# Peptides against a protein of PDB entry 6TME, part 78

Target 1, 324 residues: chain A of PDB entry 6TME
Amino acid sequence: NRLKRAYIALQAWKKAFYSDPFNTAANWVGPDVCSYKGVFCAPALDDPSVLVVAGIDLNHADIAGYLPPELGLLTDVALFHVNSNRFCGVIPKSLSKLTLMYEFDVSNNRFVGPFPTVALSWPSLKFLDIRYNDFEGKLPPEIFDKDLDAIFLNNNRFESTIPETIGKSTASVVTFAHNKFSGCIPKTIGQMKNLNEIVFIGNNLSGCLPNEIGSLNNVTVFDASSNGFVGSLPSTLSGLANVEQMDFSYNKFTGFVTDNICKLPKLSNFTFSYNFFNGEAQSCVPGSSQEKQFDDTSNCLQNRPNQKSAKECLPVVSRPVDCS
Target 2, 324 residues: chain A of PDB entry 6TME as posed
Amino acid sequence: NRLKRAYIALQAWKKAFYSDPFNTAANWVGPDVCSYKGVFCAPALDDPSVLVVAGIDLNHADIFGYLPPELGLLTDVALFHVNSNRFCGVIPKSLSKLTLMYEFDVSNNRFVGPFPTVALSWPSLKFLDIRYNDFEGKLPPEIFDKDLDAIFLNNNRFESTIPETIGKSTASVVTFAHNKFSGCIPKTIGQMKNLNEIVFIGNNLSGCLPNEIGSLNNVTVFDASSNGFVGSLPSTLSGLANVEQMDFSYNKFTGFVTDNICKLPKLSNFTFSYNFFNGEAQSCVPGSSQEKQFDDTSNCLQNRPNQKSAKECLPVVSRPVDCS

## One batch from the design tools (peptide; made by RFdiffusion4, then SolubleMPNN)

Design b2_p13_3_s3 (from b2_p13_3 with Y4L Y9L)
Fold by OpenDDE base, seed 4:
Structure b2_p13_3_s3 (fold): chain B 324 residues (1-324), chain A 13 residues (1-13)
Amino acid sequence: as target 1 above (324 residues)
Amino acid sequence: SLPLSLSPLDLSY
């Protein structure tokens, strides 16, 4: 039966534990898998009279181990939350059999290898959290063809460019932070109609910001800090009617920070420090508003404190990148 | 559903 298969899977997983400091699997004994700590049973969707393992929650268990292929026997699991452990190795391909997968959280572990392409096989996946791991290589373009509500990729070893398919994403939250992504932000970004939060922090992204960012009407958080972006801020950023938190710090931006950006109606925090901006509107000056916080530190601004030296500024400011 | 963290960098719940 389905619970017998679940028993085989869970016992195989228990054997794959190297350390269980909180004795989370101590009660993982016997056939009554629904009594196991962190195992949740529910009536099967196809037969309400049948009890199945529908969820796993081992969050914050500090378990060291790996995910054995026998986990593919958990065919009724829709919720798989194992964050903040010390699981290592790769995500098993056998998890493709978990066709009901809805929420997959393996964040804050020691997983390695390429992007877990098994996540692309789950037709009903809505939540994907693989952040704080050691996943590497390129991001598959197909991830953004999924009808996901959230995509957490931050704090990994992902490389290459951000796929142009990003514009197809229906996600409200997408994180790229603290990877090795390179190249430009795709112009298709403006098509992310449901986007609320996007974070690019601490990558190797470069080039000009696409004008299409200004089409992100629902975005409340836009963080592009700690990259290699160049040129001026797009004038179309005045279209960010709902942006509250905006960070462009630690880049190579030049030009003038305009009133149209600093007067955005929902803007509460705008950080543009550690760039090469050579001017700002009065509305962008820190302390100019009680409702808005600005940071203009370490730019090439005249008559402002904590700016770069003329020696640092002149070579960059005198050769602005034209993004037109 | 199980608790979700929608914060980009927050692992707490």
Scores: peptide ipSAE 0.037, ipTM 0.767, DockQ to the pose 0.182
Fold by OpenDDE base, seed 2:
Structure b2_p13_3_s3 (fold): chain B 324 residues (1-324), chain A 13 residues (1-13)
Amino acid sequence: as target 1 above (324 residues)
Amino acid sequence: SLPLSLSPLDLSY
């Protein structure tokens, strides 16, 4: 009986709770699992006459505990939403049995260990949110082979380079922010067909920006701030016909910020502060437009306020990195 | 079906 297996799983999970401050699992008593708070039943896809546990929603329950291996008995679950809790430990490998998994949200918890590779085993996964945890190590290249609509990885401990497989992603939103990623942005980034928003904020990324970024015609948000990027901005950025928010602040960029970038037709906010730019077009000057906001603070610009000293600028500006 | 529920994205530097 499928509901009997669900009962075993849910009772094992209740036993794995260390704290339930809102008494969310108080009614998790008896065999009628479909009456449990945060448990949702539906007709099974293979037999509409059979009722199964199809979803879990424990969002914002502040539950402390872990995910026991018995959760692998919830084989009919397609929706698993447990964000904003205090669950710790690792994602159980037994969840590979949840072959209908469609949406997996474990964000804002205390999960640790490597990337939860069990997520790669789910053939129908469309939404993956693992942000605001303590996941560490390398990002598996295979994550971008998944047909995901969104990939939320921000606020973790991921290390190493961004996989070149990123160009295979069909995701509209990808977040790398606040990790320990290093190396260059892969040139394959320009192959992302459906990308609307990408954020690299607060990593250890370096090198030149790839020219292929200019092929991201659907991107509305591009944030590469708080990294170690060098060289000039690619001239191909003039191809970003739909970019609204662009941030290159807190890097080591040099050269001239061109008119073609600052005149992008949908650009509403362009932040290039805290770099080593030595010139800007008049269209890039803060206050030059009523429709666009610019920030040129803390560069090497002449006749602009709040710039770096000549002592800070000269060593960098005199040795520009050639990205050609 | 359950709606998507997202935790906030921190965009601060």
Scores: peptide ipSAE 0.040, ipTM 0.777, DockQ to the pose 0.183; fails the geometry check
Fold by OpenDDE base, seed 1:
Structure b2_p13_3_s3 (fold): chain B 324 residues (1-324), chain A 13 residues (1-13)
Amino acid sequence: as target 1 above (324 residues)
Amino acid sequence: SLPLSLSPLDLSY
């Protein structure tokens, strides 16, 4: 009996709670699991006459505990939303049995260990949110081979390089922010045909920006701030016809910020502060447009306020990085 | 369907 397996799983999970401040699991008593708070039943896909546990929503329950291996008995779950709790430990490998998994949100918890590779085993996964945890180590390159709509990885402890497989991603939103990613952005990034938003904030990324970024015709948000990027901005950025928010602040960029970038047709905010730019077009000057906001603070610009000293600028500006 | 994640995105530097 599928509901009996669900009962075993849910009772094991209740036992794995250390704290339930809102008494969310107070009604998790008896065999009628479909009445449990945060448990949602639906007709099974293979047999509409059978009722199964199809979803879990424990968002914002502030529950402290862990995910027991018995959760692998929830084989009909397609929606698993447990964000904004205090769950700790690792994601159980037994969740590989949840072959219908469509949306997996464990964000804003205390999960640790490597990337939950069990997520790669779910053939139908479309939404993955693991942000605001303590996941660490390398990002598996296979994550971008999956047909995901969104990939939220921000605010973790992920390290190493961004996989070159990123170009295979069909995701509209990808967040890498506030991790320990290093190395260059792969040139394959330009192949992300469905990308709308990508965020690299607050990593250890370095090198030149790949020219292929200019191929991201659908991108509306591109934030590469708070990294170690060097060289000039690619001239191909003029191809970002739909970019609205662009941030390159807190890097080591040099060279000239061109009209072709600052005159992008959808550009609303362009922040390039805290770099080593030695020139900007008049269209890039803050206050030059009523429709666009610019920040050129703390660069090596002449005749602009709040710039770096010549002593700070000269050693960097005199040795430009050739990205060609 | 259940709602998508409502967890915050940290946009701070």
Scores: peptide ipSAE 0.039, ipTM 0.777, DockQ to the pose 0.168
Fold by OpenDDE base, seed 5:
Structure b2_p13_3_s3 (fold): chain B 324 residues (1-324), chain A 13 residues (1-13)
Amino acid sequence: as target 1 above (324 residues)
Amino acid sequence: SLPLSLSPLDLSY
């Protein structure tokens, strides 16, 4: 009996709660699991006459605890939303039995360990949110082989390079922000045909931006701020026909911010502050447009306010990194 | 389009 298995799983989970400040699981009593708060039942896909637990929503419950292996008995769950709790430990490998998993949101918890590779076992996964945890180590390249619509990885402890397989991703939204990613952005990034929003904020990324970024025709948000990027902005950025929000602030960029970038047709906000740019086109000057906002603060620009001193600029500007 | 929505969680420095 599927509901009996679900009962076992949910009771094991309740037992794994250390704190339930909102008494979310207070009604988790008895065999009628479909009445449990945050538990959603639906007709089984294989047999409409059978009621199964199809979804969990414990978002914002502030529950402290862990995910017990018995959760693997929830074999009919397609939606698992448990964000904004205090769940700790690892994602149990027994969740591999949840073959219908479609949306998995464990964001804003205290999960630890490596990337939850069990997520790679779910054939139908479309949404993965593991942000705001303590996941660590390497991002498995295989994550981008998944047909995901969104990949939220930000605010973790992921390290190493971004996999070159990123170009295979069909995701519209990808977040890498606030991790420990290092190395260069892979050139394969330009192959992300469905990408709308990507953020690299606050990593240890370095090197030159790949020219292939300019192939991201659908990107509306591109944020590479707070990294170690060097060199000039790629001239191919003029190809970002749909970019609205662009941030390159807090890097080590040099060179000239071109008219072709600042005149991008959909550009609304362009922040390139806290770099070592030594020139900008008139179209890049803050206040030059009513439709566009620019921030050129703390660069090496002449005749602009709030720039770096010549002493700070000269050592960097005089030795520009060649990205060729 | 709207900027990246990280709701209910926001990126903060």
Scores: peptide ipSAE 0.041, ipTM 0.744, DockQ to the pose 0.109

Design b2_p13_3_s4 (from b2_p13_3, 4 letters changed)
Fold by OpenDDE base, seed 3:
Structure b2_p13_3_s4 (fold): chain B 324 residues (1-324), chain A 13 residues (1-13)
Amino acid sequence: as target 1 above (324 residues)
Amino acid sequence: SLPLTLPPLDLSY
């Protein structure tokens, strides 16, 4: 009996709660698991006459606890939303039995350990949100071989380089922000055919921006702020026909910010502050447009306010990194 | 799909 297995799993999970401040699991009593708060039943895909636990929604329950291995008995679960809790420990490997997993949201918890590789075992996974946790180590390259609509990795402890397999991703949204990623952005980034939003904020990324970024014609948000990027902005950024929000602030960029970038047709906000740019086109000047916002603060620009001193600029501007 | 309420994204520096 599938519901009997679900009962065992859910009772094991209730026992794994250290705190349930909203008494979310107060009604988790008896065999009728479909009446449990945050538990959703549906007809089984293989037998419409049988009810199964198809979804869990415990979002914003502030529950402290862990995920016990008995959750692997929830074999019919396709939707698992447990964000904004205080769950700790690791994602159980037993969840590999949840072969129908479609949406997995464990964001805003206290999960630790390496990337939850069990997520890679789910053949139908479309949504993965693991942001705002303490996941650490390398990102598995295989994550980008998944046909995901969104990949939320931000606010974790991930380190090492971004895998070159990123170009295989079909995701519309990918967030790397506020991790410990290092190295260059892979040139394969330009192959992300469905990408709308990508965020690299607050990592240890470095090197030149790859020219292939200009191939991301569907991108509306590109944020590479708060990294260690060097060199000039690629001229190929003129290919970002749909970019609305672009941020390169708090890097080590040099050179000239061109008209071809600042005149992008959908550009709403372009922030390139806190770099070492030594020139900008008139179209890049803050206040030059009513439709576009620019920030050129703290660069090496002449005749602009709030720029770096010559003492700060000279050592960097005199030794530009050649990205050719 | 079930209602999905994402936590706020803090992308501040």
Scores: peptide ipSAE 0.032, ipTM 0.744, DockQ to the pose 0.160
Fold by OpenDDE base, seed 2:
Structure b2_p13_3_s4 (fold): chain B 324 residues (1-324), chain A 13 residues (1-13)
Amino acid sequence: as target 1 above (324 residues)
Amino acid sequence: SLPLTLPPLDLSY
């Protein structure tokens, strides 16, 4: 009986709770699991006459505990939302049995260990949120082979390079922010067909920006701030016909910020502060437009306020990195 | 589908 297996799983999970401040699992008593708070039943896909546990929603329950292996008995679950809790440990490998998994949200918890590779085993997964945890190590290249609508990885401990498979992603939103990613942005980034928003904020990324970024015609948000990028901005950025927000602040960029970038037709905010730019077009000057906001603070610009000293600028500006 | 309530993206540097 599927509901009997669900009862075993849910009772094992209740025993794995260390704290339940809102008494969310107080009614988790007896065999009627469909009456449990945060448990949702639906007709089974293979037999509409059979009721199964199809979803879990424990969002914002502040529950402290872990995910026991018995959760692998919830084989009919397609929706698993447990964000904003204090769950710790690792994602159980037994969840590979949840072959109907469609939405998996474990964001804002205390999960640790490597990337939860069990998420790669789910053939129908469309939504994956693992942000605001302590996941570490390398990002598996296979994550971008998944037909995901969004990929939320921010605020973790991921290391190593961004996989070249990123160009295969069909996701509209991808977040790498606040990790330990290193190396260059892959040139394959220009192959991302559905990309609207991408953020690289607060990593250890380096090298030149790839010219292929200019192929991202649908991108509305591009944030590469707080990294170690060098060289000039690619001239191909003039191809970003839909970009609204662009941030290159807190890097080591050099060269001239051109009219072709600052005159992008949808650009509303362009931040290029805290770099080593030695010139800008008049269209890039803060206050030059009422429709666009610019920040040129802490560069190597002449006749602009709040710039770096000649002593700070000269060693970098005199040795421009050639990205050609 | 169940309603999705997501934590905000941290945009701090």
Scores: peptide ipSAE 0.034, ipTM 0.749, DockQ to the pose 0.163
Fold by OpenDDE base, seed 4:
Structure b2_p13_3_s4 (fold): chain B 324 residues (1-324), chain A 13 residues (1-13)
Amino acid sequence: as target 1 above (324 residues)
Amino acid sequence: SLPLTLPPLDLSY
């Protein structure tokens, strides 16, 4: 009986709660698991006459605890939303039995350990949100071989390089922000044909931006701020026909910010502050357009306010990194 | 802008 297995799983999970400040699991009593708060039942896909636990929603419950291995008995769960809790430990490998997993949101918890590789075992996964946790180590390359619509990795402890497999991703939204990623952005990034939004904020990324970024025709948000990028902005950025929000602030970029970038047809906000740019086109000057917002603060620009001193600029500007 | 904050998700849609 599927509901009996669900009962065992949910009772094991209730026992794994250290704190339930809103008494969310107070009604988790008895065999009628479909009446449990945050438990959603639906007809089984293989037999519409059978009722199964199809979803869990414990979002914003502030529950402290862990995920016990008995959760692997929830074999009919397609939606698992437990964000904004205080769950700790690791994602159980037993969740590999949840072969219908479609949306997995464990964001804003206290999960630790390596990337939850069990997520790679789910053939139908479309949404993965593991942001705002303490996941660490390398990002597995295989994550980008998944047919995901969204990949939220931000605010973790991930390190090492971004996998070259990123170009295989079909995701419209990918967040790397506030991790410890290092190295260059892979050249394969330009192959992300469905990409709308990508964020690299607050990592340890370095090197030159790949020219292939200019192939991201559908990107509306590109944020590479707060990294260690060097060299000039690629001239191929003129290919970003749909970019609305672009941020390169808090890097080590040098060279000239061109008209071809600042005149992008959909560009509404372009922030390139806190770099070492030594020139900008008139179209890049803040206040030059009523439709576009620019920030050129803290560069090495002549005749602009709030720029770096010559003492700060000269050592960097005189030794530009050649990205060719 | 990119949803860097947690979006509300509801299974009931």
Scores: peptide ipSAE 0.036, ipTM 0.738, DockQ to the pose 0.061
Fold by OpenDDE base, seed 1:
Structure b2_p13_3_s4 (fold): chain B 324 residues (1-324), chain A 13 residues (1-13)
Amino acid sequence: as target 1 above (324 residues)
Amino acid sequence: SLPLTLPPLDLSY
């Protein structure tokens, strides 16, 4: 009986709660699991006459605890939303049995360990949110082979390079922000045909920006701020016909910020502050447009306010990195 | 689908 298995799983989970400040699991008593708060039942896909646990929503419950292996008995769950709790430990490998998993949100918790590779086992997964946790180690390349709509990885402890498989991703939104990613952005990034938003903020990324970024015709948000990027901005950035928000601040960029970038047709905000740019086009000057906001603060620009000293600029500007 | 409430993205440097 599927509901009996669900009962075993949910009772094991209740026992794994250390704190339930809102008494969310107070009604988790007895065999009627479909009446449990945050548990949602639906007709089974294989037999519409059978009621199964199809979803969990414990968002914002502030529950402290862990995910027990018995959760693998919830084999009919397609929606698992447990964000904004205090769940700790690892994602159980037993969740590989949840073959219908469609949306998995464990964001804003205290999960630890490596990337939850069990997420790669779900053939129908469309949404993955693991942000605001303590996940660590390498990102598995296979994550980008998944047909995901969104990939939220920000505010974790992920390290190493971004996999070259990123170009295979069909995701519209990908966040890498506030991790420990290093190395270059892969040239394959330009192959992300469905990408709307990508965020690299606050990593250890370095090297030149790949020219292939200019192929991201659908991107509306591109934030590469607070990294170690070097060289000039690629001239191919003129191809970002739909970019609205662009941030390259807090890097080591050099060279000239061109009209072709600052005149992008949908550009609303372009921040290139805290770099080593030695020139900008008039169209890039803050206040030059009423429709666009620019920040050129703390560069090596002549005749602009709030620039770096010559002492800070000369060592960097005199040694431009050739990205060609 | 169930209601999806996302935590805010921290954009602080």
Scores: peptide ipSAE 0.036, ipTM 0.749, DockQ to the pose 0.157

